# Peptides against a protein of PDB entry 7Q4I: the designs that were tried, part 104

Target 1, 281 residues: chain A of PDB entry 7Q4I
Amino acid sequence: HENSTIAERLYSEVRVLCWIMTNPSNHQKKARHVKRTWGKRCNKLIFMSSAKDDELDAVALPVGEGRNNLWGKTKEAYKYIYEHHINDADWFLKADDDTYTIVENMRYMLYPYSPETPVYFGCKFKPYVKQGYMSGGAGYVLSREAVRRFVVEALPNPKLCKSDNSGAEDVEIGKCLQNVNVLAGDSRDSNGRGRFFPFVPEHHLIPSHTDKKFWYWQYIFYKTDEGLDCCSDNAISFHYVSPNQMYVLDYLIYHLRPYGIINTPDALPNKLAVGELMPEI

## One batch from the design tools (peptide; made by RFdiffusion4, then SolubleMPNN)

Design b2_p17_8_s1 (from b2_p17_8, 8 letters changed)
Fold by OpenDDE base, seed 4:
Structure b2_p17_8_s1 (fold): chain B 281 residues (1-281), chain A 17 residues (1-17)
Amino acid sequence: as target 1 above (281 residues)
Amino acid sequence: SEDEDFKKYLEELKKLF
């Protein structure tokens, strides 16, 4: 028997709406497996597509498909969320249909923050945006105030936010959010270990898996180590997770237990004031 | 590989900026 009392408390106090970036060709191949695994642990789960799917709970956004339309889809997704769902949650996660998320670990990270603080979290990258931007593949989470500022203040102003649908989705939202003073938070744990990952666990955990010239090492905002020190014990997300791997991860994280080892959760930190961030590590 | 697709994506993004 497992004691879930703290997880249940955080489920109520740190409400998360997860929206999944998908397309009609991936509804059955990928998106339904998100719904059957980690997506069921969100307070609300919505699939953002170009076609409606009542079985999946997919929304048809007024956008085309393809990589060149991802920024357009992100803008329309957040407009839809703001219009219909802004009060349904405190935090708003974007993830891909091949991202796996441990939602309880995300709630733990978010717990001290006010949803009225203009902040967002993810895997922070350094280029193009002065404060950094969050990797699209690792998933990123906006506070309610960040969504409000993005939709109401940034999107209507072509000087603050790109009006066309071209460009890197994650870079473009990062520029827009910076222009309305939404802060790019630090998602690292108290030991300086990352929580959001743009690759599968194997690619982060195995030392020297990538060449030192690999672009990722130039893009990361915070210096990260290889091996077990790469990743928090409270890691939140991984990307390029196949449908089969989602079920494996669900089993490993939520069902498989080493007999005789009791995991005691750390104490919750104190809540921060509105506009206050945790000190950088 | 998935990494190759991502590398290609990033190379394409670098050309847009």
Scores: peptide ipSAE 0.020, ipTM 0.613, DockQ to the pose 0.089
Fold by OpenDDE base, seed 1:
Structure b2_p17_8_s1 (fold): chain B 281 residues (1-281), chain A 17 residues (1-17)
Amino acid sequence: as target 1 above (281 residues)
Amino acid sequence: SEDEDFKKYLEELKKLF
């Protein structure tokens, strides 16, 4: 009863490999629910863990568990992707096992960009990295060229990329990517509204009397308003989404329909040349 | 405006939770 022709086209033309950061204790509790919801809309879905799980399609990376090893796991995940899957997709999304992603909206954002452009997208934060870095929790997506540069040029060089596995994962990859001239893209829509969100929809949509001293307002690279203007109609991701909320979101986004309302998608933009970015708003 | 109506909706939604 729906016309998915454009979404099907983008599924073919904007191939996304999604890798999910997880651990063995979360395979059944969290990761399985990603696989059963939004993860099924990736062209390829891989769970990056410390233990293999054939039911989940989890890979055992040669890393320890714990928050202090997240950077190590990210490095090994991208090494694994580069070695085994670099040609299986055009774009490579990192997400957590409590991140929800609307993959079609991500494909729409990525459509104009060449996967040979050294670029990555996400919720851009301004501290620590001059060009900014992408929030780990909101998920971030690398072009194929960005993955190549990260794995081949950055990781082998301790001057470009931290060799130790400690540190904030998102900051460290942001530093590495900057050092190999991978550009931190602007993921905002044409109205300047964000697409990648480091919190649940409720925290972005509902104006909180959050103290302006809340760290998020100091970290966000682009000024955003709370309320309706917080979020693109083509939002891509939310973080801290419980397993139950994933099914709710899946229902609300893909199944629930207001009868008699037909949403006509905007025309696809022109494709950019290799190395070209959309103008920042 | 539609935005004002949405803000009011969200405020009412907050009261339900």
Scores: peptide ipSAE 0.007, ipTM 0.499, DockQ to the pose 0.028
Fold by OpenDDE base, seed 2:
Structure b2_p17_8_s1 (fold): chain B 281 residues (1-281), chain A 17 residues (1-17)
Amino acid sequence: as target 1 above (281 residues)
Amino acid sequence: SEDEDFKKYLEELKKLF
């Protein structure tokens, strides 16, 4: 006996287009499993590739394959979205074909924000970009206005946005977005816990005596702890999730229930005005 | 690259376990 009334409401009010970064070699190996798991909970799901795949619903972008073309693919993906899909959603999520996303939790985070607010969310990193940038692997979500600014204002201007296709995809979009005054939002919950994660749950939940020199601790914008306090109860994404793990996560999150525990959702926050952000925690 | 960073991360994790 499940009551999904609020989730259904948010599905309608907080429309999310998810685009998945993939390549032809991963269509069957990875991307198909996104489509069969969390991707089905997006309002629109598109796979961005270099080759068309009618079974997957993949788009052939005019880019080459390989890591050196990820930035090029991101630019073309958002151009494609702006041209064909800008009114199909309010928010536009980039994820990898090994990212797992709890879309309902993302809708909850996004609910108070206007899609006309120039903002984007994800796992915020502090290097290279003054306001920070969102980790590519954790996935990041742009408002409709952020997409507009990126495509219309940033991309056509080589001074605002890198014209070549090389570079770190997440850093480069972060630079472009900053240059058009798209705000790097705070995706943490009201307890200051993160929602977007660049690794699998195990790596965040298990206190690893990782060397304090581990790059991640130097990159995170907001201080986070390991263990159960690492992660919001309303966590949104994890990265490096294998195809098999996607099905496991789907089962654990959407099917497995502890008997006798009733989850009552918190009340929705008040909606913000255009341009307004949630207060810092 | 993120993959290289992840590989390094995995290598560091392997030292912990």
Scores: peptide ipSAE 0.024, ipTM 0.651, DockQ to the pose 0.163
Fold by OpenDDE base, seed 3:
Formats: C-alpha cells, structure tokens, sequence
Structure b2_p17_8_s1 (fold): chain B 281 residues (1-281), chain A 17 residues (1-17)
C-alpha cells in the first residue's frame, strides 16, 4: 500500500507552474518525454517554443531560435506567464527540455516560503552577479512576487534589465532580479547539501569524474563535494538527462519514493518450520 | 561497508544509463 497524503497536500498548497524551454526540432525528440515523465507532476506544464504544438501544449513565443535568443525567449516566456497564468500557481519553474525535476522535493523546499516573498531558488553561481545567480541548466524557480517584479518593474526599464536578446540567459535574468531586490535564495538542505544540479546524477555522485580545474568548481557559490555527500536526500533537479534517462529516473525515483510518498510494506510472510521451503508459485 | 555498497549501487545504475 502507498500513502501519498502529504504529497497530495503539498500539491494543493505549493502550486508549481513548470515552463519548459524548447524549440520545434525538439518537440518530439525531447519535450514529449518531459511531458510523459516528471512534467505530469507539475500543477501546470507549458512548453515555450517558437512554434505552436497542440499535442505538446507548446506556445509560440515571438522570438527566433538559437542560443543567441535564449534570453529573449526567457523574457517572453515570463511575460506570457504573467499575462495568462500568474494566479494559476504560487511558484514558477524554468527548466530545459533535458532537465529532470523531482517536483515533490521542490514543494518540500518551497513549503516554508510565502509566494509573496521576492525570492528565487536554483543552483547558485557566484560570477557576474553580486548576490549570485541561478544556473540555467539546473532549472530555477521564482515566487509569484519575483515574477511580478521581473515582468512589471525590471523588463520595462533598460537600466534594470537588458533590452536586447543577447547574452547568457541565466546571468541576464540574475542581473534583472537583483536590480529589483529579488533575493537569490539558498536551496541547500539542513546538512548543507545541494538540491539543484547542472549535470546528470553520475557526474555529481562519482568522485573524480571532473578535473579540479573544471569551470564548475570556480562558478559554484557554495562549496560542495563530489561523491556520497554531494547531494541532498531530497535533490530536486538534474541536467543533460536524455529521453531514455528520463524514463529510468522516473522509475527509480518513484520506486525509491520521493518526499511525501510513504510506502507501507506488505506484511512479513509467516515463518517456515525447520526444513520447510516456500511453496513453488 | 556502506561506501562499498553505495559504489556497487552506482555501478548498477551506470548499466541502466
């Protein structure tokens, strides 16, 4: 038997809109697999693209495709959310079409916070932005108030937010949010372990997978170790997850139980007599 | 040890990915 009562409660009390960064060439290759796995656990799921797709529930934003337009797409995505969906959720997650998210663990992290607090969470990086910024690949989640400040206060002001569509998406939103006093939160657990990860689980869990000179160690805001102590028991996200890996993770994580889903084990079998074997089934 | 069991678990996970 399964007890999901606390997960169901958090689903109601900590409403999350997930928007997925994608493009028309990835609708079938990547985005569809998000929809079939972890995306179904969001309160609302929207795919942000340059072309409409009714099967996927994709929105055509008025932007071009390519890495040079990611910042433009992020601005238009949050404008769209603010105009159409700001009251449909309390928290607003950006993820890529190769990000995997354990939404129950995110709700657990967010539960103590008011959505009216101007805050956002993710994998915090230290360069370029004084308070830090959240890594785009790991995904990041804004409170409702953070979205309001971004769209209403920051975006209309070229002094607060970059008007052109060029630049690193995650750095640019980080600058804009800082300029309107949205706080870059600490997403670490009570033991100081990270919850949002910009790589696959293997790259974080396996010691010496990366060189000490790897850029990531210069970018992380909080010190973290590789191996057993790298990751929270309530980890939230991983990046560079292939479509096949999404299905594997979806099975493994829910077999292992995410936060708020309690598995009640079956009763122990009766003890056998000395020399007795279990009957063949 | 718990570390050895964890390493074995990770090796099994690698086969799934």
Amino acid sequence: as target 1 above (281 residues)
Amino acid sequence: SEDEDFKKYLEELKKLF
Scores: peptide ipSAE 0.011, ipTM 0.501, DockQ to the pose 0.028

Design b2_p17_8_s2 (from b2_p17_8, 8 letters changed)
Fold by OpenDDE base, seed 1:
Structure b2_p17_8_s2 (fold): chain B 281 residues (1-281), chain A 17 residues (1-17)
Amino acid sequence: as target 1 above (281 residues)
Amino acid sequence: SEEEDFEKYLEELKKLF
């Protein structure tokens, strides 16, 4: 017995297209497990690859394989989305084939924002881009207007957006988006806890798991702690999640219930005007 | 179906509790 009325409302009002970064060697190994777990909760799910796969719903983008082509694949993926799917959703999530996403928590975060606001969200990093950029592995979500600006205004202009396909994908899109005044939003909850995570839950939840010299602590835009206070109760994503762990997470989040505990959801916030952001914490 | 495979997997996981 479950009451999903609010989640169903948000599914209709906060439409999310999820595109998954994958490759032909990972269609069966990784991507299909995304489709079988959290990807089914997207309003639209597309796998962006170099080869078509009708079983997966994978698109063959005109790109080569390898890490040095990830930026090229991201550009072509958003071009494809803009051409074919820009009206199919309000928000456009990029995730990897080893990212796990709680889509309902993302809809909750996005609910107050207009999709016509030029904004994007994710795990914000501070280097290389003045306003910050969103970690590629944690996944990041663009508003419809952000996608429009990226594809129509940024990509055609080599002064605004890198024309070659090399570089760190997340940094390069972050530069392009900044150059067309797409805002790097704050994805933290009302308690200042993060929602998008570039590692598995264990690496964030266990105190002192990493050395203080670990690059992550220099990259995070907002100060964060380790332990149970690291992560929002409405966390959105984790990275480096194995296919088996996706099924475990899907069970733990959506099926396992502590008997006699009923969670009452917080009231939805008021909707923001176009161009308005929630205050940073 | 992919859903049927997942349901079977969930049934196996439920046996752990």
Scores: peptide ipSAE 0.008, ipTM 0.432, DockQ to the pose 0.021
Fold by OpenDDE base, seed 3:
Structure b2_p17_8_s2 (fold): chain B 281 residues (1-281), chain A 17 residues (1-17)
Amino acid sequence: as target 1 above (281 residues)
Amino acid sequence: SEEEDFEKYLEELKKLF
């Protein structure tokens, strides 16, 4: 038996719109697998692309493709959300088409916060932005008020937000949000363990994958350790997750119980007599 | 970029596994 009462309550009280950064070449290769796995647990799921896809529920944004246009796509995505969907959710998650998210764990983290608080969460990095910024790959979540400030106050002002489409997407949104007093929140759990991760679980959990010179250790805002203590019991996201790995994670995480879903075990079988075997099935 | 550095990292890891 499964008890999902807490998860169902949080689904209603902590509404999350997930928008997925993708492109037409990845609709079938990557984005479809997000829709078939963790994306189904968002209150609303939208794929932001340069071409419409009715099967995927993809939006054609007025932007070009390529890495140099990611910042442009992020700006247009949040404009689209503000215009059409600002009241459909309380929180607005950006993820890539190779990001995996445990949405119940995110709702748990967000539950204490008002969506009217100008705040956003993710994997916080320290360079370029004084308060820090959230890693693009790990995914980041804005409150409704943060989206409002970004779209209404920051984007129209070239002094507050970069008008051209070039630059690192995550750094540029981080600058814009800081300039309109949106706070870069701390997503760590009560034990100081991270919840948003810019790599796959294996790369965070297993020591010695990276040397001490790896850029990540210079970028992280909060000191973290590698190994089993790297990650919260309520971890939220991982990046560079292949389509096959999404299905594996979707199986493993829900059998391992995401927050608010309590599986009650079946009753123990009756004890057998000495020399008795279980009946053939 | 973060992504370029990670691609290089993945290429190095692929040599180990």
Scores: peptide ipSAE 0.026, ipTM 0.657, DockQ to the pose 0.176
Fold by OpenDDE base, seed 2:
Structure b2_p17_8_s2 (fold): chain B 281 residues (1-281), chain A 17 residues (1-17)
Amino acid sequence: as target 1 above (281 residues)
Amino acid sequence: SEEEDFEKYLEELKKLF
């Protein structure tokens, strides 16, 4: 006995296309498990690869494989989305084939924003890009306008966007987006807790799991703490999630319930005007 | 370059994790 009325409403009003970064060697090992778990909750799910896979719905992008081609794959993925799918969704999520996403929580975060607002969200890091950039592993979501600006305004201009395929894909897209005035949004909840996470829940929830010198603490744009206060009750993503862990998370999040506890969702925020962001928290 | 070192660092991080 579950009431999904609000989630169903948001599924219709906050349409999300999810594209998954993968490669042919991971189609069966990883990507298919995304498709069988959280990816089914996207309005549209596409796997971006170098080879076509009809079972997976994978697209063969005109890029080589390897870590040095991730930026090239990201550029071609968004070009493909813009050409074929720009009107199929309002928001466009990049995730890895080992990222787990609670799509309903993402829709909740995105609800007040106009898709025509040039904005993107994720786990914001502070280095290299003045406004910050979103961690690639945690996944990041672009508005429709952000995709338009990226593909139409940034990509064709080598002064705005790196023309070669080398580089850290998350940093490079962050630079490109900044250069076309796409805003790096704040994905934190009303309590200032993060929603996008570049590691598994365990690494964020367990205090002192990492030492104080761990790079993450220097990279995070917004100060965060370890423990239960690390993470929003409406957390959106985790990274380095194994295929088996995806099924565990699906069970824990969508099936396992403590008897006698009824979750009442908060009221939806007011919708923002085009170009308007939520107030800083 | 600092960028190349960062890319290598990111690659190493991606190997650690």
Scores: peptide ipSAE 0.019, ipTM 0.610, DockQ to the pose 0.361
Fold by OpenDDE base, seed 5:
Formats: sequence, C-alpha cells, structure tokens
Structure b2_p17_8_s2 (fold): chain B 281 residues (1-281), chain A 17 residues (1-17)
Amino acid sequence: as target 1 above (281 residues)
Amino acid sequence: SEEEDFEKYLEELKKLF
C-alpha cells in the first residue's frame, strides 16, 4: 500500500494549473497522452490550441499555428488563464505536448514560496535576458502574482512586452517578466542539481552524450555536471518525451517499486515571506 | 536576430533528437 498523505496535502496547499501548448495536428498524437499520464495530477489541466476539442479540453486561442506564432499563443494563453482561471490555482505551469512533469516534485519545490511573490521557475538560460529566462521546452511555472504582472502590467505596454507574435516565446516572456520585476528563480535542489530539463532523461544522465561545443552548455545559467549528478532526485520535467515514453515514465515513477526499499520524504521547509526567495546555493 | 538564433537553436535540437 502507498502512503500519499503529504502529496495530498501539497495537492491542496500548492495548487497548480497546467496549460499545455499544442496544435490541432497533435491533439490525438501527443496531447491526449499528456492528459492520460502526468496531466491528471494537475489541479487544473487546459490544452491551448487554435481549435477547440471538447474531448481533450482544448481551447481555441485567436492565433495561427506554426513556430512564428508560439509567442502569440503564450500571450493569449495567459490572458485566457487570467480572465477565467486566476483563482483556480496558485501556480501556473506552461508545458509542451511532449513535456513530462512530476507534479508532486514541482509542488515540493514551490511549497515554501508565496504565490503572491513575483517569481517564476524552470530551466534557466543565460542569453538575451539579464536575469536569465526559462527554457520553453522544459516547461516553466509562474506564481499567481507573476501571471497578474505579465497580463496586467507587461502585455498592455509595448515598451515592456513585444506586441508582435513573432520571436522565441521563452525569451520574449522572459523579457516581459524581467521588465515587471518578476524574478527568475533558482529551481535547483539543495545539492545544486537541476529539476527542469529541456531533454529526455537519457540525454542528461549519460556523460559525454553531447560535444562540449553543444549550445546547451553555453545557454545553461547554472553550471551542471553530466551523469547522476545532473539531475535532482526530485526532478520536475523532461522534454522530447514521446507518447509511449510518457506511459513508461508513469509506470517507472508511480508503479514500479524495488521491494524492501522505503523512501522517507524530507521535512517540508519553512514558508517564506511574500517577496522572499530561498538562499542561493 | 533573436528569431534567427531561435531557429538555429531549433535546428540544432532537431539534429540531436
């Protein structure tokens, strides 16, 4: 038998709305598998598309499809969330339809923070934005206050936020959030290990999988090692996860158990004041 | 441009995955 008492507590105290970036061609191919796996562990799950799908719970945003419209879709998604769902959660996760997320680990990371703190978390990259920005593929999570500032303060002001729908969506939201003093948080665990990952587990866990000239090593904000030290035991997300691998990960994480090994969770940290961040590692 | 850098980023990703 499983004891989920702490996870159930965090489900109630750290409410997460997950919105999934998708398109009509991926509703059946990818998005439905998110809904059938990790997406069911969100407090609210919404698929942001250009076409409505009542079976998926997909919303038709007033944007076109294609890479040049991802920023437009992100802006409209957060406008939609602010208008309809801002009080349904404390934290608002963006993920792709090929991102896998361990929502319990995200709740654990977020637990000490106030949702009224203007902060967001993800895999932090260093280019283009002074404080850094969060990788789009790894997924990123905004506090309720961060969403408010983004939608109410940043989006209406072309000097603070790009009015065009073109550009790298993760960079553009990063610029907008910086301009309204939303802090780019540190998502690393107490050992300095990352929690949000822009690739599959294999690509992070296997040493020397990529050349040292690979762009990722130039983009990552915090220095990281390869191998088992790459990743927190409380990792939150992976990207480029196929539909089949989502079910494999669900089985491995939530069902497969080594007999006789019992994991005792660490004590929850103290709550932070509004505006306070965890100390840097 | 930032868009060109993003497209290059995406192209490099496609080669690795």
Scores: peptide ipSAE 0.023, ipTM 0.662, DockQ to the pose 0.694

Design b2_p17_8_s3 (from b2_p17_8, 10 letters changed)
Fold by OpenDDE base, seed 5:
Structure b2_p17_8_s3 (fold): chain B 281 residues (1-281), chain A 17 residues (1-17)
Amino acid sequence: as target 1 above (281 residues)
Amino acid sequence: SEEEDFKKILEEAKKIF
């Protein structure tokens, strides 16, 4: 019915561990639906919570619940990954329990990079962190080396990484990663279109009369337009996706086909050396 | 604070949805 040879190759060569930020009240309401949709395409899927759930594969982290504890949960999640799973994957994705991810498109973006390169990708924002930081809601992916540096070099040092559990988790990890020379990568495609999105597809694809003063336009690191040119044909993530919309997206992306249209994938780029990034666009 | 700014961002984002 379809040729998945390249996708299967990338599944083996670009191994992704996905960890999902959740809480006990969302195990059945949200997290379960991630597991039943896009999460099944990760090489490993773990739900980071405050309570264990063997059916979900949820881990109980030693943290409290609430928005003011998200940074604490992120720190403990990466500690857990480093201790138990650092060799189970090459790349480590953080997503929320309402983030949808096209994992094949992420593998395509990551393919040229070495997992030993200290780099991470996502929707890059410009405030607070000189090199930028990745939006928490859009999801962000760390190389194995980035995880090592975060856990081993940054977290133990209060001068490099915030010891308190308060603050915006995405800003705080961005500060920590910058302080250990993990590079904030460019996730845009060859046409300069974004791949990680902090909102649902509709909000990016449909030009809204959103005031140019809307915070998003002040926060984005790279200039982007709304409309059909907003988004890569190989987009990776969207945020604020309801459980029902996850199943809709799974159907639209993986099942629905226009008869007689055959997509031929572009050739894979050459692999980069350790520490090398793709040329700037 | 950065946390307060983040809360404002989240509140503004929620108004779009």
Scores: peptide ipSAE 0.018, ipTM 0.611, DockQ to the pose 0.691
Fold by OpenDDE base, seed 4:
Structure b2_p17_8_s3 (fold): chain B 281 residues (1-281), chain A 17 residues (1-17)
Amino acid sequence: as target 1 above (281 residues)
Amino acid sequence: SEEEDFKKILEEAKKIF
């Protein structure tokens, strides 16, 4: 027997639309496995592609395929969401078709925030954008107000947002959001541990003899450690997760239980006013 | 490059997870 009362409450109070970045060649290979695992825990799940797929619920965006078109696809995806789905959720998650997300942990992080606060969360990187930007692979979540500002205020203005479809998708949206005063939030837990991860759990949990010169250590906005102190007990996302690993993670997180160990959830924090953020740690 | 080596490590990790 499992008690899901708090998770069910948060499902209703913290509504999340998840959109998945994919392409026609990955509909069957990757995207369908997102739909069959963590994607089913979103309030709404949409796959953003260049071809329609009614079985997957994929949308054909007016963009070309390839890595050089990811920024174009992101712009069109948020335009589509704003036009058709802006009232279907409070928060809007971008993830890749090889990102795994624990949606309940994301709802817990988002609970105190108003969706009318212009804020977004993810794995914050420090280069290129003064306030930082969120790593594309780890996934990032915009408030409803952040989506409105991005689509209505930023996208129509070439001085605020890049008109070309080229460039690093995560950097470009980060620039646009900063230019319309959408805040890059701190997604760390109360112990200062990260929640959004641009790699698989193994890479974060196991201290690698990676050179201190590894690009990731230069990109991360907040200082982080390797090992068990790397990651929140309420971690939200991991990247480069294979289709098979998605099912393994689903089993480990939602089915496998150590007999006799009972976890009591922490109390929910107080809700913040519109425009208010949690104190910096 | 160190980035290429890291990508290889990630690809190997994808086989375990």
Scores: peptide ipSAE 0.016, ipTM 0.568, DockQ to the pose 0.126; fails the geometry check
Fold by OpenDDE base, seed 2:
Structure b2_p17_8_s3 (fold): chain B 281 residues (1-281), chain A 17 residues (1-17)
Amino acid sequence: as target 1 above (281 residues)
Amino acid sequence: SEEEDFKKILEEAKKIF
């Protein structure tokens, strides 16, 4: 028998709304598999699309389809969340329909932070945005205050936030959030290991999987190594996870157990004051 | 442009997968 008491506590105290970036062509191909796996562990799960799907619980945003509209979808998604769901959660996760998320690990990371702190977390990249921005594919999570600032302060001001729908959505939201003093948090664990990953576990865990000239090494904000030391024991997300791999990950993470090994969770850290961040490692 | 750079990043990422 598993003891889920702490996870249940965090489910109640660290409420997460997950919104999934998708499109009508991916509702059945990808998005439904998110709903059938890790998405079940969100306090609320919404699929943001251009077409409604009652089976999926997808919202039709007033945006077109295509890669050039991802920024438009992100803006409209957070507008929708702010209008309808801002009090339904404390934290608001964006993920792609091929992102896998261990929501319990995200709650653990977020636990010390106030949702009234203007902060967001993810896989931090260093280009384009001074404080960095979070990789779109790895998923990123905004505090309630960050969502408020984004929607109320940034989006209405073309000087703070790009008004058209073109551009890299993760870079553009990163610019907007910086412009309203939402802090790009450090998602690394106490050992300095990352929690949000823009690739599948294999690509991070296997040394020399990528060439040293690979763009990723120039983009990462914090120094990281390949191999087992790349990734936190409490990793939160991986990207480019196929539908089949989502079920594999669900099995490996939540069902497969080595007999006789009991994992005792670390004690929860102290809660931070509003506006306070964890010290840098 | 930043968008072109992002597209290149995505294309490079796709080459790995």
Scores: peptide ipSAE 0.022, ipTM 0.643, DockQ to the pose 0.732; fails the geometry check
Fold by OpenDDE base, seed 3:
Structure b2_p17_8_s3 (fold): chain B 281 residues (1-281), chain A 17 residues (1-17)
Amino acid sequence: as target 1 above (281 residues)
Amino acid sequence: SEEEDFKKILEEAKKIF
């Protein structure tokens, strides 16, 4: 028999609203598979689209479709969350409809932090934003206070946040958040291993899978290793996960067990004060 | 090596995806 007592506790104490970036053409092809796999482990799951879908629970945001509108969709998504759902969760995850997330591992990472701390987490990149920004594909999670600052303080001010809908979505939100003193947190585990990944597990776990000149190695904020040391045992997300791969990951993570191996979870860390971060590794 | 075995496992997994 499986013991989920700690996971159930964290589900109650570290409430996560997950919003999924999607579009009408992907409702059936991709988004529904998120809903049927990892999305069911969020406290609240919302699909942000340009068209309503009652079967999916998709919201029609007042935006057009295409890559040039991703930033516009992100702004409207967080406005919608702030208006309707700001008290429904403590943390607010953005993910794509091809991002896979182990929500329990995210709750474990977030547990010590106050949702009133202006902080967000993800795969941190170094270009364009002084403190860094979080990769859009890997998914990123804002505290409740970070959402408040983004929507109430940043978005209404064109000097703090880009009013146009063009640009790289993840870079633009990173600029806005920095301008309202939302901290770009360190999501690495105690061994310095990453938790949020902008590619499939294969691309991170296999050494020399990518050329050393690949843009990713110039963008990562924290130096990371390849192979098994690339990734935390408590990894949170992967990107470019196909619908079929989502079901495979669900099976491997939540169903497949090596007989005779019992996992003992680490003790929960002490809770931090409001505004306090974990020490840098 | 363990690393080589892991690479083989991942290569076989690619055939399923």
Scores: peptide ipSAE 0.007, ipTM 0.480, DockQ to the pose 0.032

